Peptides against a protein of PDB entry 6KZJ. Designs and how they scored, part 15

Target 1, 71 residues: chain A of PDB entry 6KZJ
Amino acid sequence: SPDLLSEVSEMKQDLIKMTAILTTDVSDKAGSIKVKELVKAAEEEPGEPFEIVERVKEDLEKVNEILRSGT

## One batch from the design tools (peptide; made by RFdiffusion4, then SolubleMPNN)

Design b2_p28_5_s2
Fold by OpenDDE base, seed 1:
Structure b2_p28_5_s2 (fold): chain B 71 residues (1-71), chain A 28 residues (1-28)
Amino acid sequence: as target 1 above (71 residues)
Amino acid sequence: SPALQEALELVLETLKRVEALEKKLKEL
C-alpha cells in the first residue's frame, strides 16, 4: 500500500541519518561489515512486506537498546 | 566500542533490508 511504502521510505531516511551519526566512514567498504552478505540477505528475505516491516521494527528496537545501554 | 560497532552493523544491515523492501513495494 502507499501508506506502507511511505513508512518504509521514512525508515530508510532515518537509517541513513543514523549511519552518518555513528560513523564517518559510510562507504560500502567500511570496516569489517560484510556488505555483500547483508545485501544478499536483504534481497532474499522471506515473508510478505508487512511481516518484513515488523521484523525491521524489532531490529531497530535492538539498535536503540544497544545505543541506550551500551550493551 | 564493541557495542557501538554492533549497533552500526545492525543499522547498515537494516538499511539494506529496507532498501530492498522499498524496491519490492515499488514494483507491486
Scores: peptide ipSAE 0.519, ipTM 0.902, DockQ to the pose 0.565
Fold by OpenDDE base, seed 4:
Structure b2_p28_5_s2 (fold): chain B 71 residues (1-71), chain A 28 residues (1-28)
Amino acid sequence: as target 1 above (71 residues)
Amino acid sequence: SPALQEALELVLETLKRVEALEKKLKEL
């Protein structure tokens, strides 16, 4: 699906930008969430591409919550 | 920086997953 690939590519670019910001501005903030509960074996993540995208969006919301609230 | 460190780790792991998915989609 070219539309899905385009969406995924945009998500990747956004994550790269977030990485650049966070690696240079990791300062004292409180709270955290679980990273180890995510699928770390990226190549073995189960489900169809559209299902994986939905899970990724959920995890991105977790990131946004931390950045927005500091927890 | 516990919160931002955790956020960074989440971003990095998510990026890994997205890159794997992108590669998979390109191979289809």
Scores: peptide ipSAE 0.538, ipTM 0.907, DockQ to the pose 0.435
Fold by OpenDDE base, seed 5:
Structure b2_p28_5_s2 (fold): chain B 71 residues (1-71), chain A 28 residues (1-28)
Amino acid sequence: as target 1 above (71 residues)
Amino acid sequence: SPALQEALELVLETLKRVEALEKKLKEL
C-alpha cells in the first residue's frame, strides 16, 4: 500500500527529528514504558503492516505522554 | 533525565521498528 508506506515514511522522519531533539536534552523524570520489549519487535514484529503501524502509534503516544507529564 | 531518557530510548527503538516496517513495505 503506497498510502501506508507514505505514512510509515513520515513517522520515520518524525522519529529522526525527535531523536535529534531529545539527545540534546535528556534530563528529567521517569516513564513506566518497557522499552526493552521493543528490541525484539524491531528484529521481527508479527502482524500485518497496518497492525504494526497501530502499535507504533500507541508507543508514540506513550512517548508524548512522558514528555507532557513526566510520567 | 529519567523520563526524557525513557522517552529517548522508546523513540530509538520505535525508529528501528519503523525502519524495518518501511523496508518490508518497499518489498511488497
Scores: peptide ipSAE 0.540, ipTM 0.907, DockQ to the pose 0.447; fails the geometry check
Fold by OpenDDE base, seed 3:
Structure b2_p28_5_s2 (fold): chain B 71 residues (1-71), chain A 28 residues (1-28)
Amino acid sequence: as target 1 above (71 residues)
Amino acid sequence: SPALQEALELVLETLKRVEALEKKLKEL
């Protein structure tokens, strides 16, 4: 789907921006999550593209929670 | 840097997933 591809490409750009921000903004905040439990191998992720996008969005919500609450 | 470092790692890994998905979609 071209619409889905556009959405994914936009997500990629947002993630690149987040990477730049977080790389320079890392400080001693408490809390942690199990990244390896949330993220599987990129090339082995099961499901249809739309389903993968939804899981990515869920993981990004966890990023937002960490940044917002520190946990 | 525990929480922010974890967030950064999650973002980086998610970026890899999104790039793989983008490639997959371009092949369809």
Scores: peptide ipSAE 0.538, ipTM 0.907, DockQ to the pose 0.428

Design b2_p28_5_s3
Fold by OpenDDE base, seed 5:
Structure b2_p28_5_s3 (fold): chain B 71 residues (1-71), chain A 28 residues (1-28)
Amino acid sequence: as target 1 above (71 residues)
Amino acid sequence: SMAQEEALKLVMETLKRVEALEKKLKEL
């Protein structure tokens, strides 16, 4: 769906911005995250595109909660 | 902080998932 692709592309752009902000604000631990493992997990994520989008939205809410409350 | 580190981890993981999903959608 073109509309779904547009939504996903917008989410990607927001996440890129968040990554940049948090990387500069957090101690030098960004390099300790195993990117290759994150990529593999992403490529193998099961479910239809709309199901994956819903899971992504849930995780974004978790991010917002952590940053808002510190927990 | 540990909370900020956890948030960063989630963001980075989510970014990779979104990139993979975007690629899948473009192939449909």
Scores: peptide ipSAE 0.585, ipTM 0.917, DockQ to the pose 0.583
Fold by OpenDDE base, seed 3:
Structure b2_p28_5_s3 (fold): chain B 71 residues (1-71), chain A 28 residues (1-28)
Amino acid sequence: as target 1 above (71 residues)
Amino acid sequence: SMAQEEALKLVMETLKRVEALEKKLKEL
């Protein structure tokens, strides 16, 4: 659906911005992350698109919690 | 910090998931 695609595209842009901010705020460890494993997991994620979006939102909340509390 | 590194990892993982989802939606 075009509405869901628009939402997902907006989330992508926000995540790109967050990545840039966090990369500059931490030691240079980003390059050590195994991208291929992350890609594989992403491609195989089960569920309907709206369900995946909800899981993504949950993980974004986890990110915010980590940044607020340091835990 | 370890917390910020974990947050970065989670963001990067989530970004890959969102990119995959975007591709899926464009192909439907």
Scores: peptide ipSAE 0.582, ipTM 0.916, DockQ to the pose 0.576
Fold by OpenDDE base, seed 2:
Structure b2_p28_5_s3 (fold): chain B 71 residues (1-71), chain A 28 residues (1-28)
Amino acid sequence: as target 1 above (71 residues)
Amino acid sequence: SMAQEEALKLVMETLKRVEALEKKLKEL
């Protein structure tokens, strides 16, 4: 679906921007994150694309909550 | 802060998931 692809592409761009902002505002601890584990989890995520998008949106809301509340 | 670090981790994880999904969608 081109509409879903467009939505996902926009989400990707937003996440890239958020990563840049948080990386510049956080101390040198980002280097300890194991990227290989993140990649593996992403490739193995179950569900149809629409279902995955909904779960991603939930996690984005969690990110916003953490940044707003500090918890 | 610890909260910002947790947020960064979650964002990075989510980014990888979105990149994988985008790749799948482009292949369809």
Scores: peptide ipSAE 0.586, ipTM 0.917, DockQ to the pose 0.570
Fold by OpenDDE base, seed 4:
Structure b2_p28_5_s3 (fold): chain B 71 residues (1-71), chain A 28 residues (1-28)
Amino acid sequence: as target 1 above (71 residues)
Amino acid sequence: SMAQEEALKLVMETLKRVEALEKKLKEL
C-alpha cells in the first residue's frame, strides 16, 4: 500500500531524528551497540506490514515513556 | 544515562525494523 509506505517512511524519518538527538546527548556508548543483532531482528520480524507497523508504534511509545520518565 | 542508552538502543532497533519494512513494501 502506498499509504502504508508513506506512513512507514515518515516513521523512519522521525526515528532518524531521534537517533541523532540521543546519540549526541548521551555518552559515547552508542558505538557499542550490536548493529548485527539489530539488523537480524529486523529481517526476521514476523507478520504482515500493518501488524509490524502496530508493533513499531508500541515500541515508539516505549521510547517516549523512557525519555519522559527516565524509566 | 542508562535510560537514555536504553532509549537509544530501542530507537536504533526500531529504525532497522522500519527500514526493513520500508524495503519490503517497496518490493511489493
Scores: peptide ipSAE 0.583, ipTM 0.917, DockQ to the pose 0.570

Design b2_p28_5_s4
Fold by OpenDDE base, seed 4:
Structure b2_p28_5_s4 (fold): chain B 71 residues (1-71), chain A 28 residues (1-28)
Amino acid sequence: as target 1 above (71 residues)
Amino acid sequence: SAALEEALKLVLETLKRVEALEKKLKEL
């Protein structure tokens, strides 16, 4: 739906911003991340779009926990 | 740190998932 697409697009933009910040902060280790494997995982994700969004939100919370606590 | 490295990995993975989902939604 258009509403879901808008939400997803906003999430993407937020993640791009986070990526930029963290990449500069962890630049020495960024090269060790296997980006191609991450792409493959994304392509194979099952479920309805709204279900995927909920799983993404869950993973974003994991990111937030790490950033808030440092652990 | 290891924690921030993991956070970056998760962010990048999530970004790719969101990009894939956005592409899927645009194709519908």
Scores: peptide ipSAE 0.596, ipTM 0.918, DockQ to the pose 0.566
Fold by OpenDDE base, seed 1:
Structure b2_p28_5_s4 (fold): chain B 71 residues (1-71), chain A 28 residues (1-28)
Amino acid sequence: as target 1 above (71 residues)
Amino acid sequence: SAALEEALKLVLETLKRVEALEKKLKEL
């Protein structure tokens, strides 16, 4: 779906911006994050695109909650 | 803080997932 692709592309752009901001804030700890594991998990995620999008949206809500509350 | 580290980890994970999903959608 072109609408779904557009939505996903917009989410990607937002996440790139968030990454830059958060990396600056916790730059001293960024090197300890297991990026290798994160990449592996992404490559193996099962499900149809619509299902994956819904799970991604749930995780984005978790991000927002952490940033808002600090916990 | 631990909370911000978790947020960064989650953002990075989600970014990789979104990139993989975007690639998948472009191939359909």
Scores: peptide ipSAE 0.594, ipTM 0.917, DockQ to the pose 0.551
Fold by OpenDDE base, seed 5:
Structure b2_p28_5_s4 (fold): chain B 71 residues (1-71), chain A 28 residues (1-28)
Amino acid sequence: as target 1 above (71 residues)
Amino acid sequence: SAALEEALKLVLETLKRVEALEKKLKEL
């Protein structure tokens, strides 16, 4: 739906900004992350769009928890 | 730190998932 697309687009923008910040902060380790494999995993993710969004939100909460607490 | 490295990994993974999802939604 248009609303879901809008939500996903907003999430993307936030993640791009987070990526830029964290990459500079963890630049020494950034090269060890296999981005191409992450792309492959993303392309194969099953489920309806709304189900994928919910799983994405859960992972974003994990990110937020790490950044907030440091652990 | 290990925590920030994990956060970066999760962010990158999530970004690619979101990009793939956005593409799917635009095709519907």
Scores: peptide ipSAE 0.597, ipTM 0.918, DockQ to the pose 0.572
Fold by OpenDDE base, seed 3:
Formats: sequence, structure tokens, C-alpha cells
Structure b2_p28_5_s4 (fold): chain B 71 residues (1-71), chain A 28 residues (1-28)
Amino acid sequence: as target 1 above (71 residues)
Amino acid sequence: SAALEEALKLVLETLKRVEALEKKLKEL
């Protein structure tokens, strides 16, 4: 779906912006993140595209809760 | 903080997931 692709592309841009902010806040720890493992997990994610988007939104809500709490 | 580090991990993981999904959608 082109509409779903547009939504996903917009989410990507938002995540890039969040990454830029959080890497500044957590610069001392950012280098220890296992990027290769994260990529592998992403490639094997099951489900239809719309289902994956919903799971992504759930994880982003977790991020937002952390940021709102300030911890 | 540990919480902010976890948030960063989640964001980076999610970014990779979204990029993979975007690629998949472009191929369909």
C-alpha cells in the first residue's frame, strides 16, 4: 500500500530525529549497542506490514514514557 | 541513565525495523 509506505517513511524520519537527540544524551553508552543484532532481528520480524507498524508504535510509546518520566 | 540507554536501544532497533519494512513495501 502506498499509504502505508508513506506512513512508514514518516515514522523513519521521526526515529532519525529521536536518534540524534538521544545519542547526545547517552553518548558514553551509544558505542556499546549491538547494531548487527538489531538489524538481524528486524529482517526476521514476522507479520503483515500493518501488524509490524502497530508493534513499532507500541515500542515507541515505551520510549515516550521513559522520556516523559525523566529517568 | 539506564532508562535513557534503553530508550536509545529501542529507537535504534525500531529504526532498523522501519527501514526493513520500508524496503519490503517498496518491493511489493
Scores: peptide ipSAE 0.596, ipTM 0.917, DockQ to the pose 0.564

Design b2_p28_7_s1
Fold by OpenDDE base, seed 3:
Structure b2_p28_7_s1 (fold): chain B 71 residues (1-71), chain A 28 residues (1-28)
Amino acid sequence: as target 1 above (71 residues)
Amino acid sequence: SPREEALKLVMETLKRVLALEKKLKELE
């Protein structure tokens, strides 16, 4: 579905931006995001798309809470 | 630190999003 793929693409882009913001050390940036490695690991992610979406939503909620509260 | 925990979650979430993208493409 092109609509779902577009939505997922936007989520992906936002997460990459968040990674850049949260990674402040240049040494961390050089080795932090290994997209190729993540792509390989992604093949092992279990569950149907709707199940993965729910996990994503839960993690994003946790991220937002950490960033807002500092805890 | 909270920042490092957030970063870990973002990286894990990115992995899952990549998995989602791949699964959606394979279902087409």
Scores: peptide ipSAE 0.596, ipTM 0.908, DockQ to the pose 0.857
Fold by OpenDDE base, seed 2:
Structure b2_p28_7_s1 (fold): chain B 71 residues (1-71), chain A 28 residues (1-28)
Amino acid sequence: as target 1 above (71 residues)
Amino acid sequence: SPREEALKLVMETLKRVLALEKKLKELE
């Protein structure tokens, strides 16, 4: 589904931006996100697309809760 | 810290999103 792929692409972009925002220590900051390594690791992610979507949505909510509540 | 925990979770979520993207492309 091209619409779903577009949504996933935007999610990816947002998460990359969030990574940059949350990483503030320049001494420990990598030059760039090692996408190749993440892609390879992602090959082992179990489940059908719908199942992964649900996990992603749950994790995004958890991220938002941490950032909003500070805990 | 909460910031560190959020970062860890974001990285894990990004990995899953990449997996999702790959699976969707393979299904096309």
Scores: peptide ipSAE 0.599, ipTM 0.909, DockQ to the pose 0.840
Fold by OpenDDE base, seed 5:
Structure b2_p28_7_s1 (fold): chain B 71 residues (1-71), chain A 28 residues (1-28)
Amino acid sequence: as target 1 above (71 residues)
Amino acid sequence: SPREEALKLVMETLKRVLALEKKLKELE
């Protein structure tokens, strides 16, 4: 689905931006995004695409809550 | 810290998104 791929691409871009913003220490390994390695590591991600999407959205809400409330 | 926890979640979520993108493309 092109619409779903577009949504996923947007989420990907937002997460990359968030990673850059949150990584302020030059020693943070998280600031060095290796897409190829992450893709390989994620091949073991279980579940159907629709299940993964839901987990992603839930995690994004958790991230939002932490950043907004500090808890 | 909350910032560190948020970063960890973002990184894990990014990994899942990358996997999802690949899976979707392979299904097309």
Scores: peptide ipSAE 0.599, ipTM 0.909, DockQ to the pose 0.770
Fold by OpenDDE base, seed 1:
Structure b2_p28_7_s1 (fold): chain B 71 residues (1-71), chain A 28 residues (1-28)
Amino acid sequence: as target 1 above (71 residues)
Amino acid sequence: SPREEALKLVMETLKRVLALEKKLKELE
């Protein structure tokens, strides 16, 4: 579905932007995005789309909580 | 630190989103 793909694409771009914002040290390897490597790692991600969506939503909630509360 | 933990989680979430995108495209 092009609508679902568009939504997922937006999430992807938002996460990329968040990574850039959170990476304040250019030497921080953990913050350096290498999309090709992540794409390869993603090949091993288990689960059906609906299961992955739920995991993503949970993780985004956790990210927001950490950034908001500092914990 | 909280920032480091957030960054780790963002990267992991990005990986899952990429997996989701690929799976959806393969279902088209």
Scores: peptide ipSAE 0.599, ipTM 0.908, DockQ to the pose 0.845

Design b2_p28_7_s2
Fold by OpenDDE base, seed 3:
Structure b2_p28_7_s2 (fold): chain B 71 residues (1-71), chain A 28 residues (1-28)
Amino acid sequence: as target 1 above (71 residues)
Amino acid sequence: SPREEALELVMETLKRVLALEKKLKEEL
């Protein structure tokens, strides 16, 4: 749906910002990241969109936990 | 390092989000 697409687009933007924040050197993997290339390499995720979004939210929580705890 | 682990997870998550976005656009 258009509403879900809008939500996913916002999540994408947040992840791109996080990538920029975590990148400290042009030699980092993220320094050479190309969104267009990732789109081409990305395979369709299995499951309903809501389920995929929940997995993304779980991953984001893991990222936050790593950054907060250092582990 | 924890920072690099976080970065790798962010990049993998971004890939999944891009795949989902593509899926949603194809279904419109």
Scores: peptide ipSAE 0.623, ipTM 0.917, DockQ to the pose 0.696
Fold by OpenDDE base, seed 1:
Structure b2_p28_7_s2 (fold): chain B 71 residues (1-71), chain A 28 residues (1-28)
Amino acid sequence: as target 1 above (71 residues)
Amino acid sequence: SPREEALELVMETLKRVLALEKKLKEEL
């Protein structure tokens, strides 16, 4: 679905921005994000696309909780 | 640290999102 693809692409961009914000020290192990390299390393994700999207949204909420509460 | 934990989770989530995006693009 092109609509679902658009939603997924937005989540991707948000995650890239979050990575850049969280990586403020050049000595961080993550360093500068290289999207092309991550694309090559990406493995097949099992499950229906909508189900995977819901899992991603749950993980994004977990990220927000960690940053907000410090836990 | 919480910041490091968040960064790790973001990176792992990004990998899954990239895999999903590939899957969806293949359906076009």
Scores: peptide ipSAE 0.622, ipTM 0.917, DockQ to the pose 0.664
Fold by OpenDDE base, seed 4:
Structure b2_p28_7_s2 (fold): chain B 71 residues (1-71), chain A 28 residues (1-28)
Amino acid sequence: as target 1 above (71 residues)
Amino acid sequence: SPREEALELVMETLKRVLALEKKLKEEL
């Protein structure tokens, strides 16, 4: 749905921002995010979109936990 | 390091999100 697409797009933007924050040297191509390359490499995710979103949210929570706790 | 692990997880999650976004756009 358009609403789900909007939510997913915002999650994408948040993840891109997180990569920028976590990257130590944005001038270093080896460490810099290459969105274009990721788009090309992205394979279709199996399962219903809602279920995939829930898994993504779980992964985001894991990321936040790592960053907050350092573990 | 935790930061490197977090970055790796973010990148992998981003890849999944990009795939999902493509899937949703195809449904339109």
Scores: peptide ipSAE 0.621, ipTM 0.917, DockQ to the pose 0.684
Fold by OpenDDE base, seed 2:
Structure b2_p28_7_s2 (fold): chain B 71 residues (1-71), chain A 28 residues (1-28)
Amino acid sequence: as target 1 above (71 residues)
Amino acid sequence: SPREEALELVMETLKRVLALEKKLKEEL
């Protein structure tokens, strides 16, 4: 649905921002994220869109937990 | 490090999100 696509697009934007925040020294930076390359490399995700969204949300929570707890 | 672990997880999650977004756009 259009509403689900909007939600997914927002998650994408958040993840891109998180990548920028977590990337450290300029010596290790490859520059900007090549989204088109990632899209091409991305394999189709099995399952219904809603189920996939739930898995993504779980992973986002894991990221937050790592950053908050330091583990 | 925790920061590196978080970055790796973010990148993997981004790949899945991009795949999902593509799937949803194809359904429109």
Scores: peptide ipSAE 0.623, ipTM 0.918, DockQ to the pose 0.677

Design b2_p28_7_s3
Fold by OpenDDE base, seed 4:
Structure b2_p28_7_s3 (fold): chain B 71 residues (1-71), chain A 28 residues (1-28)
Amino acid sequence: as target 1 above (71 residues)
Amino acid sequence: SPREEALKLTMETLKRVLALEKKLKEEL
């Protein structure tokens, strides 16, 4: 749905920002985020979109947990 | 390091989100 697409787009933007923050080298050097490359490498996710979103949210929580606790 | 793991997980999650976004756009 359009509403779900909007939510997913926001999650995408947040993840891009997080990646930029976590990446020490912000130049074109190795280690920098290459969104274009990720777009090309993205394979179709199996399952219903809602279920995939829930898994993504779980992964985001895991990322946040690592960053908050350092573990 | 925890930061490296967080980055790795973030990028992998981003890849999944990009795939999901493509899937949703195909439904339009």
Scores: peptide ipSAE 0.607, ipTM 0.914, DockQ to the pose 0.694
Fold by OpenDDE base, seed 3:
Structure b2_p28_7_s3 (fold): chain B 71 residues (1-71), chain A 28 residues (1-28)
Amino acid sequence: as target 1 above (71 residues)
Amino acid sequence: SPREEALKLTMETLKRVLALEKKLKEEL
């Protein structure tokens, strides 16, 4: 749906921003992420969109936990 | 390092989001 697409687009932008923040060296591959290349390399995720979103939220929580705890 | 693990996880999650976005656009 258009509403879910908008939500996913916001998550995408947040993840791009997080990648930039976490990149520590100009030599890091993450510093030169080509979105178009990732789109081409990305295989279709199995399951309903809401299930995939929940997995994404779970991964984001893991990222936050690593950054908060250092572990 | 924990920071590098966070970065790797972020990038992998971004890849999944891009795949999801593509899927959603195809469903429209």
Scores: peptide ipSAE 0.610, ipTM 0.914, DockQ to the pose 0.694
Fold by OpenDDE base, seed 1:
Formats: structure tokens, C-alpha cells, sequence
Structure b2_p28_7_s3 (fold): chain B 71 residues (1-71), chain A 28 residues (1-28)
């Protein structure tokens, strides 16, 4: 679905921005994002697209909770 | 640290999103 693809693309861009914000030390290789490299390393994700999207949304909420509460 | 955990989870989630995006693009 092109509509679902648009939603996924938005989540992708948000995650890229979050990674950049969280990476404050440019020498921190673990935090250094190389999108092209991640694309090549991306493996097949099992499950129906909608189910995967829901899992991604849950993980995004977990990220937000960690940052908000410090836990 | 919480920041490090958030960063780790963010990057892992990004990998899954990239995989999903590929899957969806293959259906076009």
C-alpha cells in the first residue's frame, strides 16, 4: 500500500532525526548513523506489514518513555 | 545510561523500519 509506505517513510525520517539528536559525540561510532550502510544491512522482517508497523510504534513509545523518565 | 539505551533502541528500530520499507517497495 502506498499509504502505508508513506507512513513507514515518515517513521524512518523521525528515527533518523532522533538518532542525530541523541548522538552528541561525533567520535561515538556506535551513535554515528550511516543510512546507506544500514539499508544494506537491513534483513527481511517477518510478519504482515501492518503488524510490523504496530511493533515499530511500540518501540518508538519505549524510546520516548526512556527519554522522558530516565528509565 | 538511559540516553545510550534510547539511542540503541532507536537504531535497532530504524533497521527494522528500513527492512519494512524495502518489503513495501517490493509490492509496488
Amino acid sequence: as target 1 above (71 residues)
Amino acid sequence: SPREEALKLTMETLKRVLALEKKLKEEL
Scores: peptide ipSAE 0.609, ipTM 0.914, DockQ to the pose 0.698
Fold by OpenDDE base, seed 2:
Structure b2_p28_7_s3 (fold): chain B 71 residues (1-71), chain A 28 residues (1-28)
Amino acid sequence: as target 1 above (71 residues)
Amino acid sequence: SPREEALKLTMETLKRVLALEKKLKEEL
């Protein structure tokens, strides 16, 4: 649905921002994220869109937990 | 390090999101 696509697009934007933040280093300039390359490399994801979204949300929470807890 | 692990997971999740976005656009 268009609404689900909008939600997925927002998650994509957040992940891109998070990647940029995590690659930031004072001694080394991080390269730009090659989104077009990732798009080409992205394989078909099995399952219904809603199920995939739930898995993505779980992984986002895992990322946040690692950053908050340090583990 | 935790930061490196977070980065790896973030990038892998981004790949899956991109695949999902393609799937959703194909359904339109």
Scores: peptide ipSAE 0.608, ipTM 0.915, DockQ to the pose 0.704; fails the geometry check

Design b2_p28_7_s4
Fold by OpenDDE base, seed 3:
Structure b2_p28_7_s4 (fold): chain B 71 residues (1-71), chain A 28 residues (1-28)
Amino acid sequence: as target 1 above (71 residues)
Amino acid sequence: SPREEALKLVQKTLKRVLALEKKLEKEA
């Protein structure tokens, strides 16, 4: 649905921004993103879209926990 | 480091989101 696509698009943009924030050195290639390559390499994600979104939210919570606690 | 772990997780999640976006576009 268009509503879900818009939500997913926003999550995508947030993740790209987070990548930039977490990259601390211009010589650090860990933060380099080739979106087109990721799209091509991304195999089909199994499950219903809402289940996949929940997995995304779970991982985002883990990211936040790591950054808050340092562990 | 915690920062590196967070970055890895963000990148993994971004890849999943891109796959989901592709799935939605194909099924719409």
Scores: peptide ipSAE 0.640, ipTM 0.914, DockQ to the pose 0.720
Fold by OpenDDE base, seed 4:
Parts: sequence; C-alpha cells; structure tokens
Structure b2_p28_7_s4 (fold): chain B 71 residues (1-71), chain A 28 residues (1-28)
Amino acid sequence: as target 1 above (71 residues)
Amino acid sequence: SPREEALKLVQKTLKRVLALEKKLEKEA
C-alpha cells in the first residue's frame, strides 16, 4: 500500500530525528545516524505490515514514556 | 540512563521500520 509506505517513511524520518535529538556527543558512535548501515543490517520483520506498524507504535509510546517520565 | 535507554529503543525501532519498509517495497 502506497499510503502505508508513506506512513512508514514518515515514522522512519521521525525516528531519525529522535536519534539526533537524543545524541549528545557527535563523536559517540552509538548515537551516530547510519541509516545506510541499518538498512543493510535490517532483517525481515515477521508478520503482516499492519501488525509490525502496531509494534512500532507501541515502541514509540514506550520511548515517549521514558522521555516524559524519566523512567 | 533513561536517555540512553530511549536512544537504544529508538534505534531498535528504526531498524524495525527499515525492515518493514523493505518488506513493503518488495510487496509492491
């Protein structure tokens, strides 16, 4: 679905932005944005796309909770 | 730290999203 692909692309961009925001040291390799490397390392995700999207949304919710509450 | 945990989770989620994007592109 092109609509789903567009949504996923937006989520990707948001996550890249979040990575940049959370990175405090530009020399910290753990925080560096290497999308190309992640693409190559990405394994196939099991399940239907909508199920995977739900998992992503759940993880994003967890991220937001950590950042908002500090826990 | 919470920040570090958040960063790790973001990176994990990004990897999943990238895998999903590949899946959708192959599906098309």
Scores: peptide ipSAE 0.640, ipTM 0.914, DockQ to the pose 0.704
Fold by OpenDDE base, seed 2:
Structure b2_p28_7_s4 (fold): chain B 71 residues (1-71), chain A 28 residues (1-28)
Amino acid sequence: as target 1 above (71 residues)
Amino acid sequence: SPREEALKLVQKTLKRVLALEKKLEKEA
């Protein structure tokens, strides 16, 4: 649905921003983002879109927990 | 480090989101 696509687009943008925040070295190749390349390399994600979104949200919470607790 | 672990998880999640976005665009 258009609303779900909009939500996913916002999640994508948030993840890109978090990548930039977490990179501390401009020479750190691990922080490099090549969106077009990632799109082509992205394997088909199994499950219904709603289920995949829930998995994404769980991982986002894990990211937040790592950054808050240091573990 | 925690920062490095968070970065790896963010990158993994971004790849999943990109795959999901592609799936939704094909569905619509």
Scores: peptide ipSAE 0.640, ipTM 0.914, DockQ to the pose 0.692
Fold by OpenDDE base, seed 5:
Structure b2_p28_7_s4 (fold): chain B 71 residues (1-71), chain A 28 residues (1-28)
Amino acid sequence: as target 1 above (71 residues)
Amino acid sequence: SPREEALKLVQKTLKRVLALEKKLEKEA
């Protein structure tokens, strides 16, 4: 649906911003990977879209926990 | 470091989101 696609687009932009914030070394391979290259390399994600979104949200919460607590 | 761990997880999640976006676009 267009609503889900919009939500996914917002998550994508947020993750791109987080990548930029967290990478402090331009030589960092993970941080220096261009988004366009990731698009080409993106593997097919199995499962229904709602299941994938839940996994994304779970990982985002893990990211937040790491940054808040340092663990 | 926590920063590096977070970065790796963000990068992994971004790949998943990109794959999801492709999936949604194909279904449209």
Scores: peptide ipSAE 0.641, ipTM 0.914, DockQ to the pose 0.691

